# Peptides against a protein of PDB entry 5KEZ: the designs that were tried, part 85

Target 1, 320 residues: chain A of PDB entry 5KEZ
Amino acid sequence: NVAIYNPFRPWWERYQPVSYKLCTRSGNEDEFRNMVTRCNNVGVRIYVDAVINHMCGNAVSAGTSSTCGSYFNPGSRDFPAVPYSGWDFNDGKCKTGSGDIENYNDATQVRDCRLTGLLDLALEKDYVRSKIAEYMNHLIDIGVAGFRLDASKHMWPGDIKAILDKLHNLNSNWFPAGSKPFIYQEVIDLGGEPIKSSDYFGNGRVTEFKYGAKLGTVIRKWNGEKMSYLKNWGEGWGFVPSDRALVFVDNHDNQRGHGAGGASILTFWDARLYKMAVGFMLAHPYGFTRVMSSYRWPRQFQNGNDVNDWVGPPNNNGVI

## One batch from the design tools (peptide; aimed at target 1 W12 D253 H258 V307)

Design b2_p30_3_s3 (made by RFdiffusion4, then SolubleMPNN; from b2_p30_3, 16 letters changed)
Fold by OpenDDE base, seed 2:
Structure b2_p30_3_s3 (fold): chain B 320 residues (1-320), chain A 30 residues (1-30)
Amino acid sequence: as target 1 above (320 residues)
Amino acid sequence: DEEAARAEEAAKAAEAAERRARMRKYFRNK
């Protein structure tokens, strides 16, 4: 991915890929392979956060400022380490003046235009699908158990399906023969927009962002909410079917106050309430559960916003 | 009436959350 130095190595640089090389702040491919092997050998499975909707930001300077030193040129859409070129992006398909998503009520813009300047891959193209599948298959062959698909809302479900159909079975050294990768898709659906979580059920599980948002409200006793209302927690609250839901109390985005759920989201900053919420989540039989492991950072609030919301995990001069 | 009020507030909160979620993606390109 792109190496960002202003601010210094933010967490979100990981979501600006310039290649599919397994070479990042967390280590190289050999180290990753070693970790996956060691984890699998003790029954711990690995799921990769796969960034496949886009490459890096359009405004990033061309060069070799990347975690693996790969050259890239966002201006010309040149990513030779893949390789991608201008033919592999949706620039001509997006019809907005800026080239960015301008209206989230237009599903076509949401999927065909750039997410906040991030170069949008033409996932309708078999070439692009194949390059992504090759990346994911390499990970599968290493021994990962599945994937979180980042920014799934911004990809056509059919394009995702086409990629998934190219995937290998899981590595038989650790998984039963014929096992398929576990897929869950990040879709932010709190209602009010045309794109629905249900559009993605055919591909795998979907993140249920209403879960953390609503649970936070209840635990905080906001708006007259009562714990007794959690009796029908899950589908009874308008959440997606349990067998399609991946649930969580918080994630890295909304832990910073500007993700889906806003101020209702419970985090480790409110330790007691957070433990209650996580405990409830683990005890209640709804969805596939995900528990957050995070870190403290030096928050600095200006006008209600944390100016240090970019701070990534503890690191040694950028190396985790 | 109380249920309707809660539903309306929930809808407003959901809309606000979605707006914030959109803004969440903005800093990835900074």
Scores: peptide ipSAE 0.028, ipTM 0.577, DockQ to the pose 0.073
OpenDDE base, seeds 1, 3, 4, 5: peptide ipSAE 0.025, 0.023, 0.022, 0.025; ipTM 0.526, 0.634, 0.485, 0.606

Design b2_p30_3_s4 (made by RFdiffusion4, then SolubleMPNN; from b2_p30_3, 23 letters changed)
Fold by OpenDDE base, seed 3:
Structure b2_p30_3_s4 (fold): chain B 320 residues (1-320), chain A 30 residues (1-30)
Amino acid sequence: as target 1 above (320 residues)
Amino acid sequence: EEEAEKAEEEKKKKEAEERRKKMREYFRNK
């Protein structure tokens, strides 16, 4: 991914890929392979956060300022380490003046325009699908168990399916023969927009952002909510079917006030309430559960906003 | 997206109120 130095190595630089090389702030490919092997050998499975909707931001300077030293040029859409070129992006599809998503009520913009300037991949192209599948298959062959698909809302479900249909079975050294990768898709659907979580059910599980948001209001006792109101928790609250839900109390975005859930989201900063929420989530049968493991950063509130919400995990000069 | 999500939160607040109305009525009457 791009190495960002202003601010200094933010967490979100990880979501700006310039290659599919397994060399990042966390280590190199050999170290990753070693970790996956060691984890698998003790029954711990690895699921990769796969950033496949886009490459880096369009405004990032060209050069080799990346975690693996790969050259890239956002201006010309040149990512030779893949390789991608200007033909592999949706620049010609997006009809907005900025080239970015301007209206989230336009499903075509949401999927064909740039998410906050991130260069949007032409996932309709078999070439692009194949390059992504190659990346994911390399990870499968290393021994990962599945994937979180980042920014799935911004991809056409059919394009995702076309990529998934190219995937190998899981590595038979650790998984039963014929095992398929576990897929869960990050889709922000609080309702009111044209893109629905149900559009993605065919590809795998989806994130249920209503879960953390609503649980937060209940645990916080906002709006007169009570724990007893959780009697019909899950589908009874208008959540997706349990067998399609990936549920969580918080994620890396909404613990920073980004994305879905707002101030209702419980985080480790509210330790007691957070433990209650996580405990309830783990005890309740609804959905597939994900527990967040985060870190403390030096929060600095200015005008109600944390100006340090960019701060990445504890690191030594950008290296974890 | 943050602005859109805020708008969705407001819409969903109303919808959620309706969906949970029966449940709240049940427990408020206990």
Scores: peptide ipSAE 0.032, ipTM 0.500, DockQ to the pose 0.019
OpenDDE base, seeds 1, 2, 4, 5: peptide ipSAE 0.021, 0.027, 0.022, 0.015; ipTM 0.430, 0.488, 0.459, 0.316

Design b2_p30_4 (made by RFdiffusion4)
Amino acid sequence: AAAAAAAAAAAAAAAAATAAALAKWRAHTN
Pose (drawn by RFdiffusion4):
Structure b2_p30_4 (pose): chain A 320 residues (1-320), chain P 30 residues (1-30)
Amino acid sequence: as target 1 above (320 residues)
Amino acid sequence: XXXXXXXXXXXXXXXXXTAAALAKWRAHTN
């Protein structure tokens, strides 16, 4: 991923890929393989956050400011370490004047245009699908059990299916024959938009962002909500079917208060109420549960938004 | 005095660049 130095090494630089080499601030390929093997050998699975909708920001300076020193040039669309060229991006497919996503009532541009200027991969091309699949198969053979598909709303459900069609079965040393990767797609669907999370049920589960937003408001006793109203918690509140939901109280993104749910999202900062919300979630049968494990940062709210919500993991001059 | 004013202007420009990058990034969840 791009090594971003202003601001200093933000957590979200990891969502701007430069290549598919397994080389990050978290470690190299040897350390990654070692982790996956050791965890599988004690029965704990690894799920990978797959960033496949885009490469890095179009305005990022060319050079080798990358976590493995790989060269890249966003202006010329050259990512030779993959390799990707200008033919591999949606510049000619997007119809907005800016080339970015401008209107979320238009389902097409949400898919074909650049998400906040991030170079949008042409996922309809077999070559691009093959390069992504090669990356995910490398992970599958190492032994990962599934994937979180980042920014799934900005990918066509069919393109995702075409990529998943190319994946190996899970490593037969640890998983039964014919096992398939666990897929959960990150789609923020609070209603009122043309894209529905149900559009993605053919590919795997989806993140149910309504879950934590509603649970936070209820536990905080905001907006007239009471815990007694949780008697019919689940699809009764308009959530996706339980067998398609990945649920959580907060995630790495919306724990910073700017996300789906804003200030209602309970986090470790609200430890007393947070424990209660996690407890309710873990006790209730709805969904497959994910628990957040975080790091502290110097929160500094100005106008209800944290100006330090970019701060990366604890580090000594960028070394985690 | 001129050197202190130049340093303050450079600090303000760096803060503004960080604020713009942050605002742009927050839009990703729309």

Design b2_p30_4_s1 (made by RFdiffusion4, then SolubleMPNN; from b2_p30_4, 26 letters changed)
Fold by OpenDDE base, seed 4:
Formats: C-alpha cells, structure tokens, sequence
Structure b2_p30_4_s1 (fold): chain B 320 residues (1-320), chain A 30 residues (1-30)
C-alpha cells in the first residue's frame, strides 16, 4: 500500500493498495506465511481484510513511496505491480463532475464512482476480477480461512460473486478437502439508502451495523431505551437474518466517530458500558460475532472531531 | 485415563463460568 508520512503512517494507509504484494508495515510475505502457519497449527484461523474495490487515492503522488517499494502512478492509473492501467478503472463510467461519489442515494454512483478519491476498479472486467482472484487465491493457498471484503457496498454484488467463483478451496493442510473460504462483506445499511444488505446475501455474511448502533442506545439508556427491550433482540429489531449477520459492538471506523452508528457506538473508551455490550453480544445467539481488539491513542477534539483519529497502532518508527 | 479426567475437569470449570456469566446477564434484564 501507499506509505503516508503526513500524517505519519496513519492506520488508513493500509486501505490504499498499490499492489497485491504481501509487503506491509506488519511484515513481508515470509513472515505472513509463518504467522498463518503458527496460528493454524493451534486452531486460530486467519481472515484477511481484502481491499478489492479500489486502489490508492487519485491525489497521491506517483513514485515508489509504498510499503513494498512498488512503483505506481495514480494520475495515469498505472499500477505495474499488478498490472493495472487506465483501462481497469471506472473513470469513464462514473458520471459525476468530480469523479467521486456525490450522492449516496444514487446506487450507480456509489458503485461506479470513487469512494473519497480512491481509484475505483472496473470490477465488471474479467481481467480485473482475475487479478483480484489471483491475489485472494494466493492468500488461500498460504492458509487463510476467509475474507472480509472491504467496501462491499461500493461493488456490484454480481461482480463480487464473479470473483468468489474463481476462488480455490481452502488449504487441505489445515482444512477439510473442499472447504470454501468464509466470506463476510462490509455493507453499511442503516436504512434510507437504495443499496441494501440483502443485495449481498448471496455472496456471504454481511456486517450488521444496526447492531452496534442500537445496542449502544440501549446500554446508554438513550431515548428511553431499556435493557428489557432486548428480549426480541435480533430479527425482531429489524436486523438481517442471523445466518447472514456478522455482528460487532464497534469497528475501527466508528470507534473513531466515522462510518455508521454515530455517537451511540460503544468503545473501550467507555470501558464499563463497552464490557456490558460485548458480554451481551457474546452471550446472545444472534449473528456471527466479532470482537474488536484496539489501542489507545492521544485523542484531541476540535469542534467535536478528533484531529488524531488517524493514529495507527503502537509501532516502532512506522513498523508494527 | 488421567488426560481424560483433566479434560473433563476443565470442561466442567468452563461450563460453570459460562453459567455464571449467563446469570449475570439475566440480572441486567431485571
């Protein structure tokens, strides 16, 4: 991915890929293989956060400032390490003046235009699908158990399916022969927008962002909510079917006040309430649960916004 | 036989912890 130095190595640089090489702040491919092997050997499975909707930001300077040293040129859409070129992006398909998503009530913009300047891959192309599948298959062959698909809302469900149909079975050294990768898709659906979580049920599980948002309001006792109202928690609260839901109290985005859920989201900053929420989540049978492991950072609020929301995990001069 | 007994004891302890946790959760609804 792109190496960002201003601010200094933010967490979000990880979500700006320039290649599918396994060289990051966390280590190289050999180190990753070693980690996956050691984890699998003790029954801990690895799920990769796969960034396949886009490459890096369109405004990033061309060069070799990347975690694996690969050259890239966002201006010309040149990513030779893949390789991608101008033919592999939705620049001509997006009809907005800026090239970015301008109206989230327009599903075509949400899927065909750039998410906050991130170069949007033309996932309709078999070439692009194949390159992504190759990347994911490489990970599968290493021994990962599945994937979180980042920014799934911004991809056409059919394109995702086409990629998934190209995937190998899981590595038989650790998984039963014929096992398929576990897929869960990040889709932000709090209602009010045309893209629905149900559009993606055919590809795998979907993140249920209503879960953390609603649970937060209840535990915080906002709007007269009571714990007793959780008696019909799950589908009774308008959530997706349990067998399609991935549930969580918080994620890296809404922990920082971004994304879906707003101020209701509980985090480790409110330790007591957070423990209650996580405990409830783990005890309740609804959905597939995900627990957040995070870190403290020096928050600095200006006009209600944390100006240090970019701070990544504890590191040694950028190396995790 | 000793390894099986150890596993059974560990399982019983875990079940007890789970039961206690469930009871604590029930109290949240009272």
Amino acid sequence: as target 1 above (320 residues)
Amino acid sequence: MEEEKKKEKEKAELEKKIAEARERLRKLFD
Scores: peptide ipSAE 0.033, ipTM 0.349, DockQ to the pose 0.010
OpenDDE base, seeds 1, 2, 3, 5: peptide ipSAE 0.020, 0.022, 0.000, 0.019; ipTM 0.327, 0.396, 0.279, 0.344

Design b2_p30_4_s2 (made by RFdiffusion4, then SolubleMPNN; from b2_p30_4, 13 letters changed)
Fold by OpenDDE base, seed 5:
Structure b2_p30_4_s2 (fold): chain B 320 residues (1-320), chain A 30 residues (1-30)
Amino acid sequence: as target 1 above (320 residues)
Amino acid sequence: AAEAEAAAAAAAAKAAEEQAALDRLRKYWD
């Protein structure tokens, strides 16, 4: 991924890929393979956060400032380490003036335009699908158990399916023969937009963001809500079917958020309430549960916004 | 039961507002 130095190595640089090489601040491919093997040998399975919707930001300077030293040029859409070129992006398909998503009520913009400047891959192209599948298959062959698909809301479900159809079965050294990768898709659907979580049910599980938002409101006793209202928790609250839901109290994005549903999100900053919410989640049968492991950072609020929300994991001068 | 249904309905009424907030996060956190 891109190495960002202003601010200094933010967490979100991980979501700006310039190649599919397995060399980041977390380690190299050999180290990753070693970890996966050791984890699998003791029954711990690895699920990769796969960034396949886009490459890095369009405004990032060209050069070799990346975690693996690979050259890239966002301006010319040149990513030779893949390789991708200008033919592999949706620049000509997006019809907004900025090239970015401007209207989230326009599903076409949401899927064909750049997410906050991130170069949007043309996932309709078999070449692009194949390059992504090769990346994911390499991980499968290493021994990962499945994937979180980042920014799934910004990809056409059919394109995702086309990629998934190219995937290998899981590594038979650790998984039963014929096992398929576990897929869960990040889709933010709290209602009010044309793109729905149900659009993605055919590809695997989806994130249920209503879960953390609503649970936070209840635990905080906002809007007169009570724990007793959780009697029909799950589908009774308008959530996706349990067998399609991945549920969580917070994630890396919304633990940094504020306002509306963002403000309701419980995090480790609210330790007691957070433990209550996590305890409830783990006790209740609805959905597939995900527990967050995060870190503290020096929050600095200005006009209601944490100006340090970019701060990444604890590190020694950029080295994790 | 009645309270649960009322709460669900009230929560749903705020969905659009909450969606906008989360979408803002998604737009700028990457």
Scores: peptide ipSAE 0.022, ipTM 0.375, DockQ to the pose 0.087
OpenDDE base, seeds 1, 2, 3, 4: peptide ipSAE 0.020, 0.000, 0.017, 0.018; ipTM 0.369, 0.275, 0.357, 0.350; seeds 3, 4 fail the geometry check

Design b2_p30_4_s3 (made by RFdiffusion4, then SolubleMPNN; from b2_p30_4, 22 letters changed)
Fold by OpenDDE base, seed 3:
Structure b2_p30_4_s3 (fold): chain B 320 residues (1-320), chain A 30 residues (1-30)
Amino acid sequence: as target 1 above (320 residues)
Amino acid sequence: SAAEEEARKKAEAEEAEKQAFRERLRKLFD
């Protein structure tokens, strides 16, 4: 991914890929392979956060400032390490003036335009699908158990399906023959927008952002909510079917007030309430649970926003 | 009827989940 130095190596640089090489702030491919092997050997499975909707931001300077040293040029849409070119992006499909998503009520914009400047891949193209599949298959062959598909809301479900159809079975060294990768898709659907979580059920599980948002309000006793109302927690609260839900109290985005859920989201900053929420989540049968493991950072609020929300995990000069 | 049977099964499953939930809560907080 892109190495960002202003601010200094933020967490979100990880979501700006310039290649599918497994060289990151966390280590190289050999180290990753080693970790996956060691984890699998003790029954711990690895699921990769796969960033396949886009490449890096359009405003990032061209060069080799990347975690694996790969050259890239956002301006010319040149990512030779893949390789991608101008033919592999949706620049011509996006009809907004900025080239970015401007209206989330326009599903076409949401999927064909750039998410906050991130160069939007033309996932309709078999070439692009194949390159992504190759990346994911490489990970599967290493021994990962599945994937979180980042920014799935911004991809056409059919394109995702086409990619998934190209995927190998899981590595038989650790998984039964014929096992399929576990897929869960990050889809932010709190209602009110045309893109629905249900659009993605055919591809795998989806993130249920209403879960953390609503649970937060209940635990915080906001809006007259009571814990007794959790009696019909799950589908009874308008959530997606349990067998399609990936649930969580918070994630890295909404922990920082971004994404979905707003101020209701409980985090480790509210330790007692957070423990209650996480405990409840783990106990309740609804959905597939994900527990957040985060870190403290020097929060500094200005006008209600943390100006240090970019701060990544503790690191040594950008290396974790 | 088939519909009634499905409804019954669903109700039973929900009850089982509730019981399991209570048990898990006990384990987590007691």
Scores: peptide ipSAE 0.027, ipTM 0.409, DockQ to the pose 0.009
OpenDDE base, seeds 1, 2, 4, 5: peptide ipSAE 0.018, 0.015, 0.027, 0.006; ipTM 0.358, 0.311, 0.417, 0.233; seed 5 fails the geometry check

Design b2_p30_4_s4 (made by RFdiffusion4, then SolubleMPNN; from b2_p30_4, 12 letters changed)
Fold by OpenDDE base, seed 5:
Structure b2_p30_4_s4 (fold): chain B 320 residues (1-320), chain A 30 residues (1-30)
Amino acid sequence: as target 1 above (320 residues)
Amino acid sequence: AEAEAAAAAAAAAQEAANAAALERLRKYWD
């Protein structure tokens, strides 16, 4: 991914890929392989956060300022480490003046235009699908158990399916022969937009962002909500079917007040309430549960916004 | 019924919050 130095190595640089090489602030490919092996050997499975909707931001400077030193040029859509070129992006398909998503009530913009300047890959092309599949298959062959698909709302479900259909079976050294990768898709569906979580059920599980948002309001006793209202928790609250849901109290985005849930989201900053929420989630049978492991940072609020929301995990001069 | 009412009441407010959050995120990669 791109290496950002202003601010100094923020967490979000990870979501701006310039190659599919396994060399980042977390380590190199050999170190990753070693970790996966060690984890698998003790029954701990690894799921990769796969960023496949886009490459880096269109305004990032060209050059070799990346975690693996790969050259890239956002201006010319040149990513030779893949390789991608201008033919592999949706620039000509997006019809907005800016090239970015301008209206989230237009499903075509949401999927064909740039998410906040991030160069949008033409996932309809078999070439692009194949390059992504190669990346994911490399990880499967290393021994990962599955994937979180980042920004799935911004990809056509059929394009995702086409990629998934190219994937290998899981590594038979640790998994039964013929096992398929576990897939869960990040889709922010709180209602009110044309894109629905149900559009993606055919590809795997989906994130249920209503879960953390609604649980937060209940635990906080906002708007007169009561614990007794949790009697029909799950589908009774308008959530997706349990067998399609991945549920969580918070994630890295909404922990910072970004995305779904706003101030209702409970985090480790609210320790007592957070423990209550996580305990409830783990005890209740609805959905597949994900528990957050995060870190503290020096928050500085200005006009209601944390100016340090960019701060990444504890690191040694940028290396974690 | 209580849960359904609670879920529906916050939809508009949540949409506004989402939009604001996305705007804040633009600073990271534009």
Scores: peptide ipSAE 0.007, ipTM 0.321, DockQ to the pose 0.025
OpenDDE base, seeds 1, 2, 3, 4: peptide ipSAE 0.006, 0.000, 0.000, 0.005; ipTM 0.292, 0.263, 0.302, 0.315

Design b2_p30_5 (made by RFdiffusion4)
Pose (drawn by RFdiffusion4):
Structure b2_p30_5 (pose): chain A 320 residues (1-320), chain P 30 residues (1-30)
Amino acid sequence: as target 1 above (320 residues)
Amino acid sequence: SAEEAANLALLDAYRAHWQTRMDEMYAANA
């Protein structure tokens, strides 16, 4: 991923890929393989956050400011370490004047245009689908059990299916024959938009962002909500079917207060209420549960938004 | 509905946050 130095090494630089080499601030390929093997050998699975909708920002300076030193040039669309060229992006397919996503009532541009200027991969091309599949198959053979598909709302459900069609079964040393990767797709669907999370049920589960937003408001006793109203918690509140939901109280993104749910999301900063919300979630049968494990940062709210929400993991001069 | 309108306002605010963050990062590195 791009090594971003202003601001200094933000957590979200990891969502701007430069290549598919397994080489990050978290470690190299040897350390990654070692982790996956050790965890599988004690029965704990690894799920990978797959950033496949885009490469890095179109305005990022060319050079080798990358976590493995790989060269890249966003202006010329050259990512030779993969390799990707200008033929591999949606510049000619997007219809907005800016080339970015401008209107979320238009399902097409949400898919074909740049998300906040991030170079949008042409996922309809077999070559691009093959390069992504090669990356995910490398991970599957190492032994990962599934994937979080980042920014799934900005990918066509069919393109996702075409990529998944190319995946190996899970490593037969640890998983039964014919086992398939666990897929959960990050789609923020609070209603009111043309894209529905149900559009993605053919590919795997989806993140149910309504879950934590509603639970936070309820536990905080905001907007007239009471815990007694949780008697019919689940699809009774308009959530996706339980067998398609990945649920959580907060995630790495919206724990910073700017996300789906804003200030209602309970986090470790609100430890007393947060424990209660996590407890309710873990006790209730709805969904497959994910628990957040975080790091502290110097929060500094100005106008209800944290100017330090970009701060990366604890580090000494960028070394985690 | 009113709930849907509130949710859309929330999502717009979310998207504006990211657009502003990216623009500021590009400008700082220009």

Design b2_p30_5_s1 (made by RFdiffusion4, then SolubleMPNN; from b2_p30_5, 20 letters changed)
Fold by OpenDDE base, seed 3:
Structure b2_p30_5_s1 (fold): chain B 320 residues (1-320), chain A 30 residues (1-30)
Amino acid sequence: as target 1 above (320 residues)
Amino acid sequence: SAEEEKNREMMKRMEQYYRDRAAATAAANA
């Protein structure tokens, strides 16, 4: 991915890929293989956050400022380490004046235009699908168990399916023959937009952002909410079907105060309430559960916003 | 509805604020 130095190596640089090389702040491919092997050998499975909707921001300077030193040129859509070229992006499909998503009520814009300047991949192209599948299959062959698909709302479900249909079975060294990768898709659906979580049920599980938002409100006792109201928690609260839901109290985005759910989201900063929420989540049968493991950073609120929300995990001069 | 509008705004802010700050970063580093 792009190496960002101002601010200094923020967490979100990871979501601006320039290649599919397994060479990042966290280590190289050999180190990753070693970790996956060691984890699998003791029954711990690895699921990869796969950023496949886009490459880096269109305004990033061309060069070799990347975690693996690969050259890239956002201006010309040149990513030779993949390789991608100008033919592999949706620039010609997006009809907005800016090239970015301007209207979230237009599903076509949401999927064909750039998410905040991030170069939007033409996922309808078999070439692009194949390059992504090759990346994911390489990970599968290493021994990962599945994937989180980042920014799934911004991809056509059919394009996702086409990629998934190209995936290998899981590595038989650790998984039963014929096992399929576990897929869950990040779709932010709090209602009010045309794109729905249900659009993606056919591809795998979907993140249920209503879960953390509503649970936070209840446990905080906001708006007169009571724990007793959780009697019909799950589908009874309008959440997606349990077998399609991936649930969580917080994630890396909304942990920083500006994500889906707003201020209701409980985090480790609110230790007592957070433990209550996580405990409830783990005890309740609804959905597939995910527990956040994060870190403290020097929060500094200005006008209600944390100006240090960019701070990444503890690192040694950018190396994690 | 008002609730739907609030939800849309929340989603937009989340996506716009955290996904990419490349433009601002590039400008600051130029």
Scores: peptide ipSAE 0.044, ipTM 0.624, DockQ to the pose 0.635
OpenDDE base, seeds 1, 2, 4, 5: peptide ipSAE 0.028, 0.029, 0.038, 0.024; ipTM 0.567, 0.578, 0.618, 0.593; seed 2 fails the geometry check

Design b2_p30_5_s2 (made by RFdiffusion4, then SolubleMPNN; from b2_p30_5, 20 letters changed)
Fold by OpenDDE base, seed 2:
Structure b2_p30_5_s2 (fold): chain B 320 residues (1-320), chain A 30 residues (1-30)
Amino acid sequence: as target 1 above (320 residues)
Amino acid sequence: SKEEEEAVAGMKAMFDRYKARAAATAAANA
């Protein structure tokens, strides 16, 4: 991914890829392979956050300022380490004046235009699908158990399926022969937009962002909510079917106040209430559960916003 | 400077992402 130095190595640089090389602030491919092996050997499985909707931001300077030193040029859409060129992006497909998503009520814009300036990959192309599949298959062959698909809302479900259909079975050194990768898709569906979580059920599980938002409201006792109302928690609250849901109390985005759920989201900053929420989630049979492991940072609020929301995990001069 | 441009681009990206998510949250609370 791109190496950003202003602000200094923010967490979100990880979501701006310039190659599919396994070389980041967390380590190189050999170190990753070693970690996967060690984890698998003790029954801990690895699921990779796969950024496949886009490459880096269109405004990032060309050069070799990347975690693996790969050259890239956002201006010319040149990513030779893949390789991608201008033919592999949706620039000509997006019809907005800015080239960015301008209207989230237009599903075509949401999927064909740039998410916050991030260069949008033409996932309709078999070439692009194959390059992504090669990346994911390399990870599968290393021994990962599955994937979180980042920004799935911004990809056509059929394109995702086409990629998934190219995936290998899991590594038989650790998984039963014929095992398929576990897939869960990040889809922010709180209602009110045309794109629905149900559009993606055919590809795997989906993130249920209503879960943390509503649970936070209940535990905080906001709006007259009571714990007794959790009797029909799950589908009874309008959530997706349990067998399609991946549930969580918070994630990296909404922990920083930017995410779906707003101020209702419980985080480690409210330790007591957060423990209650996580405990409830783990005890309740609805959905596949995900627990957040995070870190403290020096929050500085200006006009209700944390100006340090970019701060990444503890590091040594940018190296994790 | 190039560094300033990258910083501005990064900040803009975060703000746009926030706005999009805020709109979704507002719709859910409406």
Scores: peptide ipSAE 0.028, ipTM 0.578, DockQ to the pose 0.035
OpenDDE base, seeds 1, 3, 4, 5: peptide ipSAE 0.027, 0.026, 0.025, 0.026; ipTM 0.562, 0.540, 0.537, 0.561; seed 3 fails the geometry check

